# Designs tried in a protein design run: peptides against a protein of PDB entry 7QUU. Part 8

Target 1, 43 residues: chain A of PDB entry 7QUU
Amino acid sequence: DAVEPSVEKEYKKIISFRDTVFEGKHQQFLVPNNVRLKFLRDR

## One batch from the design tools (peptide; made by RFdiffusion4, then SolubleMPNN)

Design b2_p26_4_s3
Fold by OpenDDE base, seed 1:
Structure b2_p26_4_s3 (fold): chain B 43 residues (1-43), chain A 26 residues (1-26)
Amino acid sequence: as target 1 above (43 residues)
Amino acid sequence: IDVNEEYKKLAETLGISVSELKKILK
């Protein structure tokens, strides 16, 4: 089944953040408070 | 990089468990 657009958008944020952290690039970036995915906790 | 600590940090940031994060990142 197709993932809801809002969920997909948040997954892209996760992937972007993951890549920044785990590729060893050590980039400084601001993590917005709204990165928190409440829908995952509600599942 | 301490991978386990980074998983914990990311999970905390996202407000999910490490186990759920691992499911997403599998």
Scores: peptide ipSAE 0.086, ipTM 0.592, DockQ to the pose 0.073
Fold by OpenDDE base, seed 5:
Structure b2_p26_4_s3 (fold): chain B 43 residues (1-43), chain A 26 residues (1-26)
Amino acid sequence: as target 1 above (43 residues)
Amino acid sequence: IDVNEEYKKLAETLGISVSELKKILK
């Protein structure tokens, strides 16, 4: 399925966040709203 | 690191289910 460029950008942010977590960087921070995938939650 | 716990935390932070997160990160 085709993914819109804006959605792909959000995927990359999620992957980057995952990598940070898996590197053991458990820093608390606010996730920007544009990184949240509301469309997946609503499916 | 407990990978399963980290996926739960990440999914919660992003407001999506763990199953949807796993689809993204497959």
Scores: peptide ipSAE 0.088, ipTM 0.596, DockQ to the pose 0.048
Fold by OpenDDE base, seed 4:
Structure b2_p26_4_s3 (fold): chain B 43 residues (1-43), chain A 26 residues (1-26)
Amino acid sequence: as target 1 above (43 residues)
Amino acid sequence: IDVNEEYKKLAETLGISVSELKKILK
């Protein structure tokens, strides 16, 4: 569905985190405290 | 790095449960 660019950018960060975890690299994921993804809460 | 703690931090940031986050990421 239609997602604003800012939300899409944050979603990509989450996917990057996922990939890091799955690859076992366990890099620290830097998430700003002000980030909110509304569609994830409503899922 | 503790991956579980990173999940908690991300879930907190998104305002969702860790369980829901794991469903999304899976």
Scores: peptide ipSAE 0.094, ipTM 0.590, DockQ to the pose 0.077
Fold by OpenDDE base, seed 3:
Structure b2_p26_4_s3 (fold): chain B 43 residues (1-43), chain A 26 residues (1-26)
Amino acid sequence: as target 1 above (43 residues)
Amino acid sequence: IDVNEEYKKLAETLGISVSELKKILK
């Protein structure tokens, strides 16, 4: 595959989060820590 | 929904730039 499994797993989490926001399902929410991409924060 | 503003919010949440976020999401 184009991306390693660990990166793909984190990618799917942020896509799910994005879709939830863009679908208007939440006006106020707390973002869980495990939704954030750890490898990008450490760059 | 203003898509550009939502991307800014998401980028801030993830601690990355909007340009990097757009590259990942393509």
Scores: peptide ipSAE 0.079, ipTM 0.584, DockQ to the pose 0.044

Design b2_p26_7_s2
Fold by OpenDDE base, seed 4:
Structure b2_p26_7_s2 (fold): chain B 43 residues (1-43), chain A 26 residues (1-26)
Amino acid sequence: as target 1 above (43 residues)
Amino acid sequence: PQPLNEELLEKLNEEYEKGVELDKRI
């Protein structure tokens, strides 16, 4: 399915965030309050 | 800091529980 460019951009930000979490460099991102990040379990 | 989209985070959490990896979305 074709993902809209705006939505794709937001997914890419989340992927980048995940990568930076694993690197300990995630301070450039703002996680919404009370959101659990289950996809961070696997490195 | 760059805000992350809450709706997409929730969707990715649900997909992750179903065995869909984050990288499969892009």
Scores: peptide ipSAE 0.489, ipTM 0.830, DockQ to the pose 0.229
Fold by OpenDDE base, seed 5:
Formats: sequence, structure tokens, C-alpha cells
Structure b2_p26_7_s2 (fold): chain B 43 residues (1-43), chain A 26 residues (1-26)
Amino acid sequence: as target 1 above (43 residues)
Amino acid sequence: PQPLNEELLEKLNEEYEKGVELDKRI
């Protein structure tokens, strides 16, 4: 399924966030309140 | 800090539980 460019950009941001979490540098991103980040379990 | 999209985070959480990898979204 084709992802729209705007949505793709936001996905890329989340991917970058995930990478920074694994590096311990995720403070440059703002996680919305009350959102559980389940996709961070795998490394 | 850069805000993350909440709706996409929730979608990714659901997809993760289904065994879908994050990288498959790009």
C-alpha cells in the first residue's frame, strides 16, 4: 500500500526516534503523554 | 524536541503486536 509523503515523513521520524532510543539519545524527541512504546522492545 | 505523531505511534504499536516491523512502513 502506497504511503503518502507526509505520512512517510512522520514514519521516518519515528524510525529515527527508535534508533536514538537504542543509542540513549532519544531526548531530542517528544513522546506524547500516555503513549506506550511497544515497538521499542526489540533491539 | 521534535514531536512524534501519536496516531502513528499507536498504529505502530498495534502492528508490532501483529509482528510487523517498523521498517516496513517506508
Scores: peptide ipSAE 0.482, ipTM 0.827, DockQ to the pose 0.231
Fold by OpenDDE base, seed 3:
Structure b2_p26_7_s2 (fold): chain B 43 residues (1-43), chain A 26 residues (1-26)
Amino acid sequence: as target 1 above (43 residues)
Amino acid sequence: PQPLNEELLEKLNEEYEKGVELDKRI
């Protein structure tokens, strides 16, 4: 199934966020309160 | 700062727990 363009855009933001976390430069993104980001454990 | 989509974050967490790689499409 084709991913909707809006979902694809938000997905790409999260991928970029993950990369910036690993670089210590993630302050340009706002993580919602009380959300745990489990997918950041894999590198 | 750019807000991240909470619903999508939760979905990606669930997929991660199932062993789905976040960047499987790359």
Scores: peptide ipSAE 0.484, ipTM 0.825, DockQ to the pose 0.236
Fold by OpenDDE base, seed 1:
Structure b2_p26_7_s2 (fold): chain B 43 residues (1-43), chain A 26 residues (1-26)
Amino acid sequence: as target 1 above (43 residues)
Amino acid sequence: PQPLNEELLEKLNEEYEKGVELDKRI
């Protein structure tokens, strides 16, 4: 099933967030409270 | 700042624990 455009957009946002974390520029994103970001590991 | 989707973050965490790489969905 084609991921709905809305879900795809949110996914791309998270990918962009991950990239910006590694660049130290993640301040443009708001992480929900109490969410642990396990998928953030070095490339 | 742009809010991240909490439900999607949790799904991605679960997929990560299963050994699924984040970029496999793209």
Scores: peptide ipSAE 0.484, ipTM 0.826, DockQ to the pose 0.248

## One batch from the design tools (peptide; made by RFdiffusion4, then SolubleMPNN)

Design b2_p27_3_s3 (from b2_p27_3, 13 letters changed)
Fold by OpenDDE base, seed 5:
Structure b2_p27_3_s3 (fold): chain B 43 residues (1-43), chain A 27 residues (1-27)
Amino acid sequence: as target 1 above (43 residues)
Amino acid sequence: KEEELKKLAEKLKKMKKFREELLKEKA
């Protein structure tokens, strides 16, 4: 089964968001709602 | 939050690697 291109794009966005957060860049990275895990809302 | 993001990224990386291994085994 081929990995859906949508899932790979979402993974790349999560990694990019992580790296942005760890670099201390207060840039609003727009994570899609389907990729936005509940724990990112509460903390 | 940072540790939770690290754990998520690690899980997703492991899942991607596992899919790549399964695709190589089934090909």
Scores: peptide ipSAE 0.028, ipTM 0.425, DockQ to the pose 0.037; fails the geometry check
Fold by OpenDDE base, seed 4:
Structure b2_p27_3_s3 (fold): chain B 43 residues (1-43), chain A 27 residues (1-27)
Amino acid sequence: as target 1 above (43 residues)
Amino acid sequence: KEEELKKLAEKLKKMKKFREELLKEKA
Protein backbone atom coordinates (compact mmCIF):
# COMPACT_ATOMS: atom_id res chain seq x y z
CA ASP B 1 0.00 0.00 0.00
CA ALA B 2 1.28 3.46 -0.93
CA VAL B 3 1.69 5.83 2.02
CA GLU B 4 -0.96 8.54 1.70
CA PRO B 5 0.56 11.91 0.64
CA SER B 6 -1.08 13.58 3.67
CA VAL B 7 0.62 11.20 6.13
CA GLU B 8 4.01 11.61 4.40
CA LYS B 9 3.70 15.43 4.62
CA GLU B 10 2.93 15.20 8.36
CA TYR B 11 5.96 12.97 9.02
CA LYS B 12 8.21 15.32 6.99
CA LYS B 13 7.06 18.21 9.24
CA ILE B 14 7.82 16.11 12.34
CA ILE B 15 11.35 15.31 11.07
CA SER B 16 11.98 18.98 10.21
CA PHE B 17 10.80 20.00 13.69
CA ARG B 18 13.02 17.34 15.33
CA ASP B 19 16.05 18.54 13.37
CA THR B 20 15.34 22.20 14.27
CA VAL B 21 15.02 21.34 17.99
CA PHE B 22 18.18 19.21 17.82
CA GLU B 23 20.13 22.00 16.08
CA GLY B 24 18.88 24.45 18.73
CA LYS B 25 20.10 22.10 21.49
CA HIS B 26 23.47 21.79 19.74
CA GLN B 27 23.75 25.59 19.50
CA GLN B 28 23.22 25.81 23.28
CA PHE B 29 26.19 23.42 23.70
CA LEU B 30 28.24 25.04 20.87
CA VAL B 31 29.91 27.40 23.21
CA PRO B 32 33.27 27.04 21.45
CA ASN B 33 35.65 25.26 23.84
CA ASN B 34 37.82 28.38 23.52
CA VAL B 35 35.03 30.70 24.73
CA ARG B 36 34.10 28.37 27.60
CA LEU B 37 37.78 27.96 28.58
CA LYS B 38 38.26 31.75 28.31
CA PHE B 39 35.16 32.33 30.48
CA LEU B 40 36.51 29.87 33.08
CA ARG B 41 39.99 31.48 32.89
CA ASP B 42 38.65 35.05 33.22
CA ARG B 43 36.84 34.05 36.42
CA LYS A 1 8.37 15.14 23.16
CA GLU A 2 11.86 14.39 21.81
CA GLU A 3 11.39 10.61 22.20
CA GLU A 4 7.99 10.81 20.44
CA LEU A 5 9.58 12.76 17.54
CA LYS A 6 12.32 10.09 17.24
CA LYS A 7 9.69 7.29 17.10
CA LEU A 8 7.71 9.11 14.38
CA ALA A 9 10.91 9.73 12.35
CA GLU A 10 11.84 6.02 12.58
CA LYS A 11 8.31 5.07 11.44
CA LEU A 12 8.66 7.34 8.38
CA LYS A 13 12.10 5.87 7.58
CA LYS A 14 10.65 2.31 7.65
CA MET A 15 7.70 3.33 5.43
CA LYS A 16 10.05 4.96 2.87
CA LYS A 17 12.30 1.88 2.82
CA PHE A 18 9.28 -0.40 2.29
CA ARG A 19 8.07 1.79 -0.61
CA GLU A 20 11.54 1.67 -2.20
CA GLU A 21 11.59 -2.16 -1.90
CA LEU A 22 8.13 -2.42 -3.56
CA LEU A 23 9.27 -0.14 -6.42
CA LYS A 24 12.36 -2.34 -6.97
CA GLU A 25 10.22 -5.52 -6.98
CA LYS A 26 7.83 -4.04 -9.59
CA ALA A 27 10.69 -2.88 -11.85
Scores: peptide ipSAE 0.030, ipTM 0.461, DockQ to the pose 0.029
Fold by OpenDDE base, seed 1:
Structure b2_p27_3_s3 (fold): chain B 43 residues (1-43), chain A 27 residues (1-27)
Amino acid sequence: as target 1 above (43 residues)
Amino acid sequence: KEEELKKLAEKLKKMKKFREELLKEKA
């Protein structure tokens, strides 16, 4: 019935990652597209 | 990946709401 604690922890990490990387909450620095990790380029 | 991350966030939100409903039913 309840969300597994491990699964909830993983989704919280995913949300935090979304917020910091994709919602402009990360420190602004110039990273060339060729240096960016593949998962940061894809939508 | 951004859209996938948004979908996972919404999934977690729905699971939390479901847990809250179950807790209200048990109270």
Scores: peptide ipSAE 0.033, ipTM 0.473, DockQ to the pose 0.031
Fold by OpenDDE base, seed 3:
Structure b2_p27_3_s3 (fold): chain B 43 residues (1-43), chain A 27 residues (1-27)
Amino acid sequence: as target 1 above (43 residues)
Amino acid sequence: KEEELKKLAEKLKKMKKFREELLKEKA
């Protein structure tokens, strides 16, 4: 029961992290521009 | 609801692996 909101919360955190990396807002992680552009188009 | 939760868990597993791969590049 309490597992569902916890799992959803963790999922949202990882998705937010992913989006930050692919948007180029997290300079510690280098993502090729072609991969970044594909991500932005597919969203 | 149970099937939706299972689908969410599988997505979460994939995203955890993604995060681990990115953190390996930082090592």
Scores: peptide ipSAE 0.027, ipTM 0.481, DockQ to the pose 0.369

Design b2_p27_4_s1
Fold by OpenDDE base, seed 5:
Structure b2_p27_4_s1 (fold): chain B 43 residues (1-43), chain A 27 residues (1-27)
Amino acid sequence: as target 1 above (43 residues)
Amino acid sequence: KEWEEEVKKRREELEKKLEEAKKKLEE
């Protein structure tokens, strides 16, 4: 089915976002909240 | 924080869609 690989690909992007910009995982990366929200909307 | 809650909500929506898609492939 063409739907499953698309949804799985989008899920992996959200996990990658969490693991790159969430507070406590990457405190060395000062990402502004507006850039974090833009990343979520643009993915 | 507002952005963490939006990401959490979007993750929960995607997890639900993945579970629904897996269930439809087992039927």
Scores: peptide ipSAE 0.031, ipTM 0.431, DockQ to the pose 0.505
Fold by OpenDDE base, seed 1:
Structure b2_p27_4_s1 (fold): chain B 43 residues (1-43), chain A 27 residues (1-27)
Amino acid sequence: as target 1 above (43 residues)
Amino acid sequence: KEWEEEVKKRREELEKKLEEAKKKLEE
């Protein structure tokens, strides 16, 4: 298993999150800004 | 929104790091 570089994993998460939030494909839960960024860090 | 700009900025930072990492692997 080629462990994808940690940077590439984080990048893919940010893209997926952006597309999810900006395209309105998921209900924009009014998650506080700090918790939205925590979601990208803790996964 | 402030969080959208922060996510955009973080994306651009990671995209740059990914490009720099790819360049070092070709080197």
Scores: peptide ipSAE 0.030, ipTM 0.419, DockQ to the pose 0.415
Fold by OpenDDE base, seed 4:
Structure b2_p27_4_s1 (fold): chain B 43 residues (1-43), chain A 27 residues (1-27)
Amino acid sequence: as target 1 above (43 residues)
Amino acid sequence: KEWEEEVKKRREELEKKLEEAKKKLEE
């Protein structure tokens, strides 16, 4: 089924974004609002 | 910030969708 690999790819992007923004791994980088919206946009 | 709450909600939605998709592949 092609649905799971697609959902998993989106999930992994959200986790990577969370690690960058919330866990302070890259607190030195201001994440622009347009980059935030890239993970939140519906298909 | 409002965007932090929205990222949290979107994470929970994607986690739920991933779990539901895994369950449907095991059936």
Scores: peptide ipSAE 0.033, ipTM 0.442, DockQ to the pose 0.588
Fold by OpenDDE base, seed 2:
Structure b2_p27_4_s1 (fold): chain B 43 residues (1-43), chain A 27 residues (1-27)
Amino acid sequence: as target 1 above (43 residues)
Amino acid sequence: KEWEEEVKKRREELEKKLEEAKKKLEE
């Protein structure tokens, strides 16, 4: 049975939200090398 | 990114398994 188009749209929103939250959790911020070198000098 | 491709691959594997499981439930 084909999932109703309304329910499929809700699943697509949930998947998109999950993927965005996952990307945000695993996104290593590219710390600029100058900032990284400052942290290494101040330790 | 390597982790995004790994997650994508794992999602595709799980979606395939879910579709195979649905097909077996309709048989």
Scores: peptide ipSAE 0.023, ipTM 0.310, DockQ to the pose 0.064

Design b2_p27_4_s3
Fold by OpenDDE base, seed 5:
Structure b2_p27_4_s3 (fold): chain B 43 residues (1-43), chain A 27 residues (1-27)
Amino acid sequence: as target 1 above (43 residues)
Amino acid sequence: KEWEEERKKALEKLKKELEEAKKKLEE
């Protein structure tokens, strides 16, 4: 069965949204070591 | 990134399982 082109377009949007949200949640904030050390010193 | 490689491997497994399931449905 050929997936209707409308349904395929909706699935592509859902996948793109999921991937963007997942990448944002797993984005290791590469806090430069210098910034982390400054926050520890000013306390 | 390790999570992207794991996700790619999981999607390849799911694609293979789906292809095997389609083959079994045509038999």
Scores: peptide ipSAE 0.020, ipTM 0.380, DockQ to the pose 0.031
Fold by OpenDDE base, seed 4:
Structure b2_p27_4_s3 (fold): chain B 43 residues (1-43), chain A 27 residues (1-27)
Amino acid sequence: as target 1 above (43 residues)
Amino acid sequence: KEWEEERKKALEKLKKELEEAKKKLEE
């Protein structure tokens, strides 16, 4: 059965939201080693 | 590379959960 185009759109929104939250979590931890090393040298 | 592999695995799990949820909605 063709999943109603409305339900498929909602699932795509949930996927996009989860992906954005996942990327946001990883970006918070992906401080480039160069930035960490600069911060440690400036102390 | 490690975060990209984790992201890929998370997206594959989400696709499977979505297909299972679709299948359960058709039952």
Scores: peptide ipSAE 0.033, ipTM 0.491, DockQ to the pose 0.043
Fold by OpenDDE base, seed 1:
Structure b2_p27_4_s3 (fold): chain B 43 residues (1-43), chain A 27 residues (1-27)
Amino acid sequence: as target 1 above (43 residues)
Amino acid sequence: KEWEEERKKALEKLKKELEEAKKKLEE
């Protein structure tokens, strides 16, 4: 039986979400030194 | 590069788990 196209669409969203969360965990927040220096000047 | 390989392995595992869940829903 063909899995309903609605269920397949939800599975694709779960994969995309997992991918985005994984990228966000492994993206070292390369906070540009300029942004860090701005935050220290605004204190 | 190591995190990209771990990402690929994790996504492949998730795809297998989803295909197994689809198969169990068809049984």
Scores: peptide ipSAE 0.040, ipTM 0.513, DockQ to the pose 0.047
Fold by OpenDDE base, seed 2:
Structure b2_p27_4_s3 (fold): chain B 43 residues (1-43), chain A 27 residues (1-27)
Amino acid sequence: as target 1 above (43 residues)
Amino acid sequence: KEWEEERKKALEKLKKELEEAKKKLEE
């Protein structure tokens, strides 16, 4: 049976929200290579 | 590359959970 287009839109919103939250968390831990190289040089 | 693979795996799991939830609504 065709899943109601409303339910499919809600599932797409949940996927997009989880994706955005996951990407935002990983970007906060992505130390730029220049900062990592500076930290290794100062040691 | 590791975080992109983790993101991909997390999205694939969610798609599977949603597909299983869709099947349970058709039963």
Scores: peptide ipSAE 0.039, ipTM 0.509, DockQ to the pose 0.061

Design b2_p27_4_s4
Fold by OpenDDE base, seed 4:
Structure b2_p27_4_s4 (fold): chain B 43 residues (1-43), chain A 27 residues (1-27)
Amino acid sequence: as target 1 above (43 residues)
Amino acid sequence: SEWKKLVEERRKKLEKELEEAKKKLEE
């Protein structure tokens, strides 16, 4: 119930990021080595 | 890139979790 909307929200974020990094829809940006995005964290 | 590998791994996990969550809603 409450898990599905949160999972979908994180999935949408990872897809958006994929489009930027892998598909080149947007210019690639440098990710600092000490930075981890919230949607990459384990639940 | 190690970063790209991490992103792809997380993408696969989230995809699996999304499918499992949808399945639970249909049960």
Scores: peptide ipSAE 0.046, ipTM 0.482, DockQ to the pose 0.550
Fold by OpenDDE base, seed 3:
Structure b2_p27_4_s4 (fold): chain B 43 residues (1-43), chain A 27 residues (1-27)
Amino acid sequence: as target 1 above (43 residues)
Amino acid sequence: SEWKKLVEERRKKLEKELEEAKKKLEE
């Protein structure tokens, strides 16, 4: 089934955020296994 | 880093879901 346009926009923001992190625009830090940002969790 | 691993893991899942959804619409 198709992904809703609003959900696709959210996914693209996550991909863009990944690229920003990998490009070093944000400081790298360690995240414990028990810590999850809401957009990294399963829907 | 652990942060990059978490972000990359989630990104790969999301890209796969988007690709599969687009493929199903073309079938």
Scores: peptide ipSAE 0.049, ipTM 0.463, DockQ to the pose 0.409
Fold by OpenDDE base, seed 1:
Structure b2_p27_4_s4 (fold): chain B 43 residues (1-43), chain A 27 residues (1-27)
Amino acid sequence: as target 1 above (43 residues)
Amino acid sequence: SEWKKLVEERRKKLEKELEEAKKKLEE
């Protein structure tokens, strides 16, 4: 099935977020191993 | 960092899924 437009927008946000973090445009912090952000979990 | 690795791994999976979905939609 095709990806819903709303889901595609969220994927693009994740990609943009990653790029921002890797480019140092966002403050980095240590995330504990027992903490996982919602968008990193499998659907 | 481990966090960056997790983010990058997830990003790659999502990009692949998105590309495959777009390919199917355009076919």
Scores: peptide ipSAE 0.047, ipTM 0.467, DockQ to the pose 0.488
Fold by OpenDDE base, seed 5:
Structure b2_p27_4_s4 (fold): chain B 43 residues (1-43), chain A 27 residues (1-27)
Amino acid sequence: as target 1 above (43 residues)
Amino acid sequence: SEWKKLVEERRKKLEKELEEAKKKLEE
């Protein structure tokens, strides 16, 4: 009953990032249009 | 913001991929 570990890992990164930024645990920063985190890039 | 939209879009894509992966395991 195991989902692909790589997909689950990326999902957890998105949730962790959302929680830190949106809940105010981390200062929100502007991301330049030409810069993206690796887990946010299209596959 | 565009950043929040990007994060939410990627979240939705990954949730769909997880759902599809779970479905394939049941087949």
Scores: peptide ipSAE 0.046, ipTM 0.467, DockQ to the pose 0.524

Design b2_p27_7_s1
Fold by OpenDDE base, seed 3:
Structure b2_p27_7_s1 (fold): chain B 43 residues (1-43), chain A 27 residues (1-27)
Amino acid sequence: as target 1 above (43 residues)
Amino acid sequence: EKEKLEEERKKRREELEKKLEEALKKL
């Protein structure tokens, strides 16, 4: 089913907001690559 | 004439909201 261009624009805004909130949450759980790589090197 | 145009705009909003809700349930 072709989503009407108006619904697709609103959908893209909701997805962009979700992804921004998810990326903001993910950055709180993302161990800085430097700390993760150090831990794997010290084993 | 203004009343028919307002009813048509209302029906179109309800159809768009339903399509958006169905799209959100598939995520």
Scores: peptide ipSAE 0.065, ipTM 0.462, DockQ to the pose 0.017
Fold by OpenDDE base, seed 4:
Structure b2_p27_7_s1 (fold): chain B 43 residues (1-43), chain A 27 residues (1-27)
Amino acid sequence: as target 1 above (43 residues)
Amino acid sequence: EKEKLEEERKKRREELEKKLEEALKKL
């Protein structure tokens, strides 16, 4: 039984946008402490 | 048969709208 392809497409777009925004908010580059300490040692 | 298919499509639209509202509230 096919959902109206309009409502399912809109739902998929909003979920994809949510996941992208959530992933972007959680892209705190956890700069590994080793990389931070390398930049502090090379100054 | 046509009426049952229309009711099933209506119910599935309402379920998708509810999931959409829940997804937007969690953004």
Scores: peptide ipSAE 0.068, ipTM 0.522, DockQ to the pose 0.064
Fold by OpenDDE base, seed 2:
Structure b2_p27_7_s1 (fold): chain B 43 residues (1-43), chain A 27 residues (1-27)
Amino acid sequence: as target 1 above (43 residues)
Amino acid sequence: EKEKLEEERKKRREELEKKLEEALKKL
């Protein structure tokens, strides 16, 4: 499934925001591509 | 109905992006 380039850009912003707001856990969680689309759909 | 749902999802994405960009500018 091609993740729309828009959704991946939004995810990079959300991850960057999370990592900037929550000082101290630079664990690159390899979020499976399937989990990436669920969080934007349920709102 | 499908087009209205897609437009609502687009507006919510744009609002979320704006909130994220505003929050990133305040840090």
Scores: peptide ipSAE 0.067, ipTM 0.527, DockQ to the pose 0.029; fails the geometry check
Fold by OpenDDE base, seed 1:
Structure b2_p27_7_s1 (fold): chain B 43 residues (1-43), chain A 27 residues (1-27)
Amino acid sequence: as target 1 above (43 residues)
Amino acid sequence: EKEKLEEERKKRREELEKKLEEALKKL
């Protein structure tokens, strides 16, 4: 199933955030504003 | 015409949110 390019872009941001946190590169577990999911604003 | 376009945009947002939630469950 081809994921739409918009959903894939948000998914890639979540993976990048996960990997950055898991690698210990984040001193704070704060979700950066650039990786905030758009759908969380429409609820 | 404007109402139909707004409903189509709403439906497309709901479909994208559902696909994103399904993708998040696979992380």
Scores: peptide ipSAE 0.099, ipTM 0.510, DockQ to the pose 0.041; fails the geometry check

Design b2_p27_7_s3
Fold by OpenDDE base, seed 4:
Structure b2_p27_7_s3 (fold): chain B 43 residues (1-43), chain A 27 residues (1-27)
Amino acid sequence: as target 1 above (43 residues)
Amino acid sequence: EEEELRKLIEEAREKLEEELKKALEEL
């Protein structure tokens, strides 16, 4: 079955959020080190 | 399956929301 475009959009949002919080990345943009929740990565 | 992908998305949301909640409680 083709995955609904809604599910794919939600997945992309979660990955972008994860990358923002843990990796300091938002798509192609770097999140500043003071906004990055580094301690969440180490849990 | 689309259902398996939905479950993985929900588990990832719950995990990220829990970690965010813990982070906000530590501020």
Scores: peptide ipSAE 0.020, ipTM 0.408, DockQ to the pose 0.036
Fold by OpenDDE base, seed 5:
Structure b2_p27_7_s3 (fold): chain B 43 residues (1-43), chain A 27 residues (1-27)
Amino acid sequence: as target 1 above (43 residues)
Amino acid sequence: EEEELRKLIEEAREKLEEELKKALEEL
């Protein structure tokens, strides 16, 4: 059985969001660390 | 919100791990 293309696409989006918001690995723009840490603290 | 995102990531991992396990059982 092949992994449903919908589940794989959803997983890749969740990981990309995590890495952008929490790790900064996929940030399209350099967000200052203080702004990122504020976002993580308020949520 | 961080805990909700962790739960969504874990659910997506579990679904992918189950499909990988089925593919390995067919070999």
Scores: peptide ipSAE 0.029, ipTM 0.456, DockQ to the pose 0.087
Fold by OpenDDE base, seed 3:
Structure b2_p27_7_s3 (fold): chain B 43 residues (1-43), chain A 27 residues (1-27)
Amino acid sequence: as target 1 above (43 residues)
Amino acid sequence: EEEELRKLIEEAREKLEEELKKALEEL
């Protein structure tokens, strides 16, 4: 079954948000500096 | 240091759960 284009779009947002919070690879989301897991980039 | 890392992980999880909830409410 092809994933509906709407559902695929929302998954892409969640993945981009995850990458912003944990790895800081994206700048699309305003993540507060106090919750950004910057230490995961240096290990 | 470990407690600070646990807090940061929990805050990040809460934010991901909030975004997941919003995405599910739009379907």
Scores: peptide ipSAE 0.033, ipTM 0.451, DockQ to the pose 0.060
Fold by OpenDDE base, seed 1:
Structure b2_p27_7_s3 (fold): chain B 43 residues (1-43), chain A 27 residues (1-27)
Amino acid sequence: as target 1 above (43 residues)
Amino acid sequence: EEEELRKLIEEAREKLEEELKKALEEL
């Protein structure tokens, strides 16, 4: 089925988001140690 | 503690990836 160009565009954004968040293609945000320690304390 | 937090973040990522895959199969 020919996916409408609008739907294909939104699909490509979701795939790019997935790849960024899950495949480690995001820059390793050096989560500052102080922020890491905050999350550990709030748990 | 950091390793446990990493494991939980990874588990949450895997779950979100599965939900995104399902949402894409419904389109």
Scores: peptide ipSAE 0.022, ipTM 0.413, DockQ to the pose 0.302

